# Peptides against a protein of PDB entry 6D0Y: the designs that were tried, part 53

Target 1, 225 residues: chain A of PDB entry 6D0Y
Amino acid sequence: ETEDHLESLICKVGEKSACSLESNLEGLAGVLEADLPNYKSKILRLLCTVARLLPEKLTIYTTLVGLLNARNYNFGGEFVEAMIRQLKESLKANNYNEAVYLVRFLSDLVNCHVIAAPSMVAMFENFVSVTQEEDVPQVRRDWYVYAFLSSLPWVGKELYEKKDAEMDRIFANTESYLKRRQKTHVPMLQVWTADKPHPQEEYLDCLWAQIQKLKKDRWQERHIL

## One batch from the design tools (peptide; made by RFdiffusion4, then SolubleMPNN)

Design b2_p14_5_s2 (from b2_p14_5, 5 letters changed)
Fold by OpenDDE base, seed 2:
Order: C-alpha cells, then sequence, then structure tokens
Structure b2_p14_5_s2 (fold): chain B 225 residues (1-225), chain A 14 residues (1-14)
C-alpha cells in the first residue's frame, strides 16, 4: 500500500460501508500488519494523528490498535511509546485538549488488552498525586484530576475489576482534593427556570458527581435518545 | 510527570 492509501484507509475507517465495522477493522488490521515492514513509522504517526484529531472515533482506533497488538506485539509496544511521546509533547505545548484525548485513548487501550490495568492505575495515581504538589497553580492540579476523571467512562470498570483497593484510594484522594480546592463561582444562568430542579455546579464537581453516579451504576452507561 | 510517563511506556504493556 502507498502511504497516501494507508492514510485514506485509516482516516475513513468507521464510515458508512456495506460491511460491518468489525469486518472493516479486521481487514484494515491485516493490511496494516502486512505493511509494517515498509511503513511502520508512517502507520505509527497516522494512528497517533487520528488519536489527536479524531477523538470521536476513539473506540474505533483503540480497537484497531488492539487488533494490531494481537497480531504484532512489538508494534503495540512501539505504539504506546509513540503515544506517550505525543502526550509529553502535547503537555509541553500546553495543548491540554489533545493531552486529555491521548489519556482517554491510553485508557481505552486497557479494554483492548494493549495496556495493563495496573499500569493505568499507577498512571492515575501519579496524576492525582499532582494535587499534593507544592507551589503549583491549581489549574495544574485541576487538569490532572480532570484527565483522570474524564477517562474513567472508558476504563473505570476494568480498573475496579482489577485494582479496586487502589482505585478506592485514588478516589479518596480525589474527593479530598475536590473538597478543599478553591471552587469557581458559577453564576446563575438566565436559562434556568423558576423551579430550579438542580443547582448550578462547578465543572469538576459536576464531573465528580457524574463519575460517582457511573461508579454507583457499576460503570454501565445509560444511553438517552 | 515526564519521568512517570517514561516509566509507563516501559512497563504498561499487557
Amino acid sequence: as target 1 above (225 residues)
Amino acid sequence: MFEVLDEFSKTALA
């Protein structure tokens, strides 16, 4: 396959097709595996790129990487290394939206059997430990908590199944931080009705509540149409 | 944090 063709295949996976998504992913995994000897670096870069630029296709691409990892373990390792490098670069560039996309991507790779659950727990332990850093701005502490919490919809179930005690400790530390941090004042919005069914809540507190609910629901997401 | 990430990349693989 040409590099341009590989780019097209990777970027368009998951789009409308006569075949199932699963079939398309298996097919693409086979194509990519066959082309690794010649285009490994390009494929690595492409997958990292779509992880950043197409977060709406996160689960599609993590699944693809999972399939590739199953076929070629070495590639899986190299991909994780590339993703970590990209994460570091995003953080260095203050591109925090991309950074969180990458964290979510790595998180979902646990479900795809690319990353070990204990390793992801360790990463999140380190993220939450930022809340204990001295002489750092709260925005830094908040972001790492955000990155942790916002990733849990993708990986919380697996992490609690494997490392419940450690996760509970992380949650306790998170809760402790959220209780003691400075909270942004949230003014009442004009769109609120007179009955005010629920108070306006700060973003991280809202996210925390959502995650607590998700945890209570045993990490089963509800789809509302 | 970067050191943590570097260590992760070395040990994270399933």
Scores: peptide ipSAE 0.480, ipTM 0.940, DockQ to the pose 0.928
Fold by OpenDDE base, seed 1:
Structure b2_p14_5_s2 (fold): chain B 225 residues (1-225), chain A 14 residues (1-14)
Amino acid sequence: as target 1 above (225 residues)
Amino acid sequence: MFEVLDEFSKTALA
């Protein structure tokens, strides 16, 4: 395969096809594996690119990486290293949306048997520990809490199955921080009804409530119409 | 944090 053709194959995976998505992913994994000797660097870059630019296809590409990892374990390791480098670059460039997409991607790689659950727990422990840093802006503390909480829909179930005690501690620390942090006053965003007057929740408080509900529901999301 | 991420890349593999 040529480099341009590889780009096309990777970018278009998941689009309408006569075959199932699973079949297409297996086929693509085989093609990519065969081309690793000649195009490993290009394939790594392409996968990192779609991880940050096509977040709507997150589970498609994590599955693909999982399949590739199963075929070539060394590639899996190199990909994780590339993702971490990209995450650092995104943080340095203040591209926080891309950064959170990468964290979510790494999170879902736990489900795909690429990343070990204990390692992801350790990463989240470090993220939440930022809340204890002194002389740093709240926006920094808030972002790492956001990155942690917003990734749990993809990995919370697995992490609690493997490291429930550690996760409970992280949750307790998160809750403690959310209670003591400064909150934006948003009276203009309050929603009032005759029977249910309620203020618009601050975004992290809202996310926290959603995650608590998700945890209570055993990490199964409800269908939203 | 970058040191944490570097350590993660060394130990994260399943």
Scores: peptide ipSAE 0.482, ipTM 0.940, DockQ to the pose 0.944
Fold by OpenDDE base, seed 3:
Structure b2_p14_5_s2 (fold): chain B 225 residues (1-225), chain A 14 residues (1-14)
Amino acid sequence: as target 1 above (225 residues)
Amino acid sequence: MFEVLDEFSKTALA
């Protein structure tokens, strides 16, 4: 395959097709595997790019990476390394929305058997530990809590199945921080109807409530957060 | 945090 063709194949996966998405992903994984000897770097870059720029296709691309990892374990490792490099770069550039997309992507890779659950728990433990840092802006503390909480819809079930005690500790620390932080009024994360007035709630408190409900529902999501 | 991320990249693989 040519580089341009690879870009087209990766970018357009999930679009309308006569075949199932699963079949298309298996086919694409086969094509990409065959092209790794010649286009590994390009494929790595393309996958990192779509992870960053097409968050609406997150589960499509994590599944694709999972399939590739099953075919070529070394590639899976190289991809995770590339994603971490990109995450570091986005943080350095203050591209925090992009950074969150990358954290969510990494989170869903746990479900795709690319990343180990204990490692993801350790990452989140470190994220929440930022709330204990002294002499730092609250926006820093808030962002890492947000990154943690906003990733749980994709990985919370798996993490609690594997590391429930550790997750409970992280939740306790999160709750403690949310109770003592300075609160501000921002748009809520939930969409409310005009005919249903709702008291204004701080955005992290709102997200926390949503995640608590999700946890109570055994991580079975019935609505878009 | 960057050191944490570096460690993750080395140990996270399933």
Scores: peptide ipSAE 0.482, ipTM 0.940, DockQ to the pose 0.925
Fold by OpenDDE base, seed 4:
Structure b2_p14_5_s2 (fold): chain B 225 residues (1-225), chain A 14 residues (1-14)
Amino acid sequence: as target 1 above (225 residues)
Amino acid sequence: MFEVLDEFSKTALA
């Protein structure tokens, strides 16, 4: 495959086909695996790009990465490294939307057996620990809490199954922060589009309520994302 | 945070 063709294949995966999505992903994984010797860097870049730019296809691409990781474990590691580099770059550039997409992507990679659950818990512990930083803008604290909470629809079940005590501590710290932080009027954030948040609620409080409900529902989403 | 992320990249793999 040429580099251009690889881009097309990766970008178009999940579109209507005579075959199942799973079959298409297996096929694509095979193609990508075969092309790694020649196009590894390009493939890494492409996957990082779609992770940032096509969040609506998150589970498709995390599954693809999971399949690739199963075929080539070294690639999985290199991909995670690339994603972390990209996350750092996004944060440096104050591109927080992309950063959140990357965190969600990494989160779902836990379900795809690419990232270990304990490592993701540790990452979230560090995110929430930002709330304890002094002499920093609240927006920084809020963002990391947002990044944590907004990722839980994808990975909360897995993390609680394996690290419930640690997750409870993170939740307690999050709740404590949310109670003491300054509330502002910002656009409402939704975990599920079907659940309209109360316009009078602050966005993190709204998200927190949504996540609490999800947790109460044992991480079984009522609505398909 | 960047150090945390660097550490994550080293230890996160399943």
Scores: peptide ipSAE 0.483, ipTM 0.940, DockQ to the pose 0.921

Design b2_p14_5_s3 (from b2_p14_5, 5 letters changed)
Fold by OpenDDE base, seed 1:
Structure b2_p14_5_s3 (fold): chain B 225 residues (1-225), chain A 14 residues (1-14)
Amino acid sequence: as target 1 above (225 residues)
Amino acid sequence: MFEVLDEFSKTIMA
């Protein structure tokens, strides 16, 4: 395959086809595997690019990487390393939206058997440990907690199945931090009911409540219809 | 499976 053709195949995967998505992904994985000897660097760059720029296709590309990893273990590792480098660059560039998405992408790679669950737990332990750092801005502490919590919808089930005790420890540390952190109170954003005033919940507190509910529901999301 | 995210995460956090 030519480089331009590979780009087209990778970018268009998941679009309407006469074949199932699973079949198309298997086929594409085979094509990419065959072209790795000649185009490994290009394929790696393309996959990183679409993973970053097409968040709506997150599960498509994590699945594709999972299939490629099964065919070529070394490439799977190289891809993860490339994504970590991209995450580092995103943080350096203050692109926090991209950064958190990349953490979610890596999280879903656990479900695709590309990243080991214990390794992801260790990363989240490191993230939450930032809350214990001294003489750092709260925004730094908040972001790493946010990155952790916002990724759990994609990987929480798997992590608790494999490392429940460690996850409980991380949750306890997170809860402790959320209780002691300074909150920005915006009275103007209060939602008043006839019965009692309900101030708009701070975004991390809100996310924490959502994750606690998700955990209680065994990580099954309720579809809000 | 990839098993060294902890090492990489430290580099990210630096």
Scores: peptide ipSAE 0.369, ipTM 0.914, DockQ to the pose 0.102
Fold by OpenDDE base, seed 4:
Structure b2_p14_5_s3 (fold): chain B 225 residues (1-225), chain A 14 residues (1-14)
Amino acid sequence: as target 1 above (225 residues)
Amino acid sequence: MFEVLDEFSKTIMA
């Protein structure tokens, strides 16, 4: 495969095809694996780019990375490291929406067996530990809590299956922080069951309520966050 | 599987 062709294949995967998505992803993973000796850096960059710029294809690319990781474990690790670097850069650049999405992407990589569940739990422990930092802006604390909570729809089930006690501790710490933080009035839409409407409320409190409900529902999505 | 997110996350948070 040529470099340009690889870009096309990666960017267009998941589009309408005569073959199943699964088949296309397997095929692409095979192509990418075969070309790693010659185009590893380019492939890495391309995957990182589409991972951060095409949120509509999140599950496509996490699955692709999962398949590729199964073929080449070292590349999978390099990809994760690259994504972490991008996350750091996003935060430094105050691109918080991108940063949150990257955390979500990494979270879904747990489901794809690229990242170990305990490792993700440890990261979330670190994130929530920011709430205990002294002499830092609340916005920093809020963001890390938000990043954690916003990722749980993708990975909460897996994390609780593997590390329920640790997750409960994280939840307890999160709840404690949410109770003591200063609240701003940022309306957030939430969709509940038609027979039980909820008013708009502070965005983190709203998200927390949604996640609590999701957890109660055994991580089966019934509401729109 | 990747198992060192905790180490990297600390660098992110710095």
Scores: peptide ipSAE 0.370, ipTM 0.914, DockQ to the pose 0.102
Fold by OpenDDE base, seed 5:
Structure b2_p14_5_s3 (fold): chain B 225 residues (1-225), chain A 14 residues (1-14)
Amino acid sequence: as target 1 above (225 residues)
Amino acid sequence: MFEVLDEFSKTIMA
């Protein structure tokens, strides 16, 4: 495959096909694996790019990376390291929306057997430990808590299945922080009903409530619409 | 399987 063709294949995966998505991803993983000797750097860059710029295809690309990792363990590791570097760069550049999405992407890689669940738990322990840092802005504490909580829809089930005690400790620390932090109100999209409109809540408190409900529901997303 | 996110996360947080 040429570099241009690889880009096309990677960018267009998940589009309409006569075959299942899973079959297409397996096929693409095979193509990419075969081309790693000649195009490893290019493939790595392409995958990192689509991972961060096409959030609508998050599960497609995490699955693809998972399949590729199963074929080539070393490349999977290199991809994770590249994503970590990108996350660090995003934070340095104050691109917090990109940064939180990258954390979410890494979280879903646990489901794809690219990242070990205990390793992700350890990262989240580190994130939540920021709430205990001295002489730092609250925005820093809030962001790491947000990054943790906003990723749980993708990985909470897996982490609790394997590290329930550690996750409970992280949750307890998170709850403790949320109770004592200074609250600010940001406009949010909300659903209104005739009799019980959802009140406007502080964004982290709202997210915390959603995650607690999700946990109670065994991490199964409710289909409302 | 990648197992060293704890070490990398510390570098992110610095």
Scores: peptide ipSAE 0.335, ipTM 0.907, DockQ to the pose 0.102
Fold by OpenDDE base, seed 3:
Structure b2_p14_5_s3 (fold): chain B 225 residues (1-225), chain A 14 residues (1-14)
Amino acid sequence: as target 1 above (225 residues)
Amino acid sequence: MFEVLDEFSKTIMA
């Protein structure tokens, strides 16, 4: 395959096809594996790019990486490391929306057997531990809590199945922090109906309530968060 | 599977 053709294949996966998505992904994984000896760096860069720039295809690309990881374990590791580097760069650049998405992407890689569940739990434990830091802006504390909570729709089920005690501890620490932090109103998140105006809720409190409900529902989503 | 996210998270948080 030429580099241009590889780019086209990777970017267009998941689009309308006569074959199933699963079949297409398996086929593409095979093509990419075969081309790794000649185009490893290019393929790695392409996968990292589409992973961060096409959020609508999150599960497509995590699945693709999962399939490729099964074929080439070393490449899977290199990909994860590259994504972590990108996450760090996003934070340095104050691109917090991209950073949060990358955490979600990494979270879904647990479901694809690329990242071990205990490792993800440890990362989230580290994130929530930021709430205990002193002499730092609250926005820092809030961001890491947000990154944790907003990723749970993708990985909460798996983490509780494997590490329920550790997750409960993280949840307890999160709840404790949310109770004591300074609250702020976010008007753009206010939901109003013509006949029943809802009280404005702080964005992290709102997310917390949503995650608690999701947990209660055994991580089966009934709505898009 | 990748198992060292905890170590990387420390570098992210720095």
Scores: peptide ipSAE 0.268, ipTM 0.884, DockQ to the pose 0.101

Design b2_p14_5_s4 (from b2_p14_5, 7 letters changed)
Fold by OpenDDE base, seed 4:
Structure b2_p14_5_s4 (fold): chain B 225 residues (1-225), chain A 14 residues (1-14)
Amino acid sequence: as target 1 above (225 residues)
Amino acid sequence: MEKVLEEFSKTALA
């Protein structure tokens, strides 16, 4: 395969095909594996790029990476390292939208057997520990909590299966923080019912409620989060 | 956090 062809294959995977997505991904993984000796850097860059820029194909590319990792573990490691570097750079650049997506991507890599569940738990522990930092803007604390919570739809089930006690601790710490943090309230956004009026929830509180519901439902998604 | 993420990258692989 040529570099240009590899780019095309990677970018177009998941599009309409006569074959199943799984078959196409397996095939592509094989092609990429075979070309790693010659095009490792290019493939790595391409995968990182599509992982960042094509959120609609998140599960496609995490699966692809998982398949490739199974074939070439070293490459999988390099990919994760690259993604972590990108996450760091995103955070440094205050590109929080990209950063949160990258966390979500990394989270789904747990399901694809690329990242170990305990390691992801450890990362989330560190994220939530930011809430305990002193003399920092609340937005920093909020973001890491958001990054954690917003990733759970992709990985919460796996993490609780393997690290339930640790996850419960993280949840407790998160809840504690959410209770004590400053909240922005907009009285105009009150929802009125015949029984009891209530204001629209703040975004983190809303997310927390959704995640709590998801957890209660044993991580079976019933609603669009 | 930077150090944490760096260490994560070293040990996170399954």
Scores: peptide ipSAE 0.030, ipTM 0.709, DockQ to the pose 0.915
Fold by OpenDDE base, seed 2:
Structure b2_p14_5_s4 (fold): chain B 225 residues (1-225), chain A 14 residues (1-14)
Amino acid sequence: as target 1 above (225 residues)
Amino acid sequence: MEKVLEEFSKTALA
């Protein structure tokens, strides 16, 4: 495969096809695996790029990476390292929207058997530990809590199945922080009904409530958060 | 993999 063709294949995967998505992903994984000896760096860069630039295809690309990782563990590791570096760079550049997305992407890689559950738990433990840091802005503490909570729709089920005790500790620490943090309430436009009023709620408190419900529902998403 | 994430965490939180 030529580099241009690889780019086309990677960018267009998941689009309308006569074949199933699963078959297309398996096929592409095979093509990419075969071309790794010649185009590893290019393929790595392409995958990192589409992962970042095409958030609507998050699960497609995490699945693809999962398939590649199963075929070539070393490449999977290199990809994760590249994404971690990108996350570091995003944080350094104060690109917090990209950073949170990357955390979410890494979270879904747990489902694809690329990242081990204990590793992701350790990452989240470190995120939530920021709430205990001294002499730091609350916005920093809030962001890491947000990054943790907003990633749970993608990985909460897997983490609780494998590391429930550790996750409970993280949740307890999160809850404790949310109770003691300073809350900034912003006016919101809401649809209120007589039988079910929806009072305004701070964004992290709202997210916390949504995650608590998701946890209660055994991590089965019934709606888009 | 875990080592990478640990290193990341240390760097990111520094």
Scores: peptide ipSAE 0.072, ipTM 0.774, DockQ to the pose 0.110
Fold by OpenDDE base, seed 5:
Structure b2_p14_5_s4 (fold): chain B 225 residues (1-225), chain A 14 residues (1-14)
Amino acid sequence: as target 1 above (225 residues)
Amino acid sequence: MEKVLEEFSKTALA
C-alpha cells in the first residue's frame, strides 16, 4: 500500500460497508501489519493523528490498535509510548482538553488488551494523589480528578474486576477531596417544564454522581433514544 | 507527573 492509500484506509475505517466493523478492523490490521516493514513510522504517525483528531471514532481506533498489538506487540508498545509522549506534550502546552481525551483513549486501550489494568490503576492513583499536593492551584487538583472520573466510563468495569481494592481506595480518596474542595456553581441553560426541574450541580460533583450511578449499575451504560 | 508517565510507559504494556 502507498502512504496515501494507508491514510485513506485508516481515516475511513468504520464507514458504511457490507462487512461487519470487526471484520473490517481485522482486515485493516492485517494490511497495516504487512506494511509495517516499509511504513512503520508513517502508520504510527497516522494512528496517533486519528486517535487525537477523531474522538468520535475512539473505540474504533483503540480496537484497531488492539488488533495490531496482538499481531505485533512491539508496534503496540511504540504506539502507547507515542501516545504517552503526546499526553506529556499536551500537559506541557496547557492543552488540557486534548490531555483528558488522551487519558480516555489510553483507558480504553486497557479494554483492548494494550495497556495492563494494574498500570492504569497506578496512573489513576497518581492522578488522585495530586489532590494531596500542597501549595498548588485547585484547578490542577480538579483537572486530575476530572481526568480520572471522566475516563471511568471506558475502563471502570475492567479495573474493578481486576483491582477492586485499589479502586475502592482511589474512590474513597476522590470522595474525600470532593467533599472538602471549594465549589463553584455556574448558571446553565435548563428546561423548566417539570414541577421539579433538574438541579444544577457543580461539574465535578455532577460527574461524581454520574460515575457513582454507573458503578452501581455495574458499569453498564443505559442508552436512551 | 512526567516522571510518572514515563514509568507508566515502560510498564503499562499488556
Scores: peptide ipSAE 0.045, ipTM 0.760, DockQ to the pose 0.944
Fold by OpenDDE base, seed 1:
Structure b2_p14_5_s4 (fold): chain B 225 residues (1-225), chain A 14 residues (1-14)
Amino acid sequence: as target 1 above (225 residues)
Amino acid sequence: MEKVLEEFSKTALA
């Protein structure tokens, strides 16, 4: 395949086709593997680009990377390294929306057997440990908790299957932080009914409640978070 | 955090 054709194939995967998505991904993985000797750097850059610029195709590209990793383990490693570099760059640039998405992408790579579950647990332990840092803005602490919690829909099941004790500790630390952090008072946003007064929850408290429900349901999502 | 990410990259591969 030519470089231009590779770009087209990678960008358009998952679009309408006569074949199943799974078949298309297997086919594309085979094409990419065959072209790695000549176009490894280009393919790597393309995959990193679509991974971060096409969030609607997150599971498509994590699956593709999983298939490629199974075919060529070294390439899978190089891809993960590239994504970690992107995450570091996003954080340095204060691009927190991209950063949190990259964490979710890495999280789903655990499901695709590209990243080891213990490593992801260690990352989340470090995220939550930021809540224990002294003399830092609360926004920093909140963001890392948000990055952790908002990634759990993609990886919580796998992490609890492999590292339940460690995950419980992370949850306990998270809960402790959420109880002691300063919350914005938003009385004007409260929804009141005669029988069911419902205060507008702070965004992290709301997310925490949703994740607790998801955990209770054994990570089977019944509604959009 | 950068150091943590570096260590992650060394051990993350399944």
Scores: peptide ipSAE 0.120, ipTM 0.838, DockQ to the pose 0.951; fails the geometry check

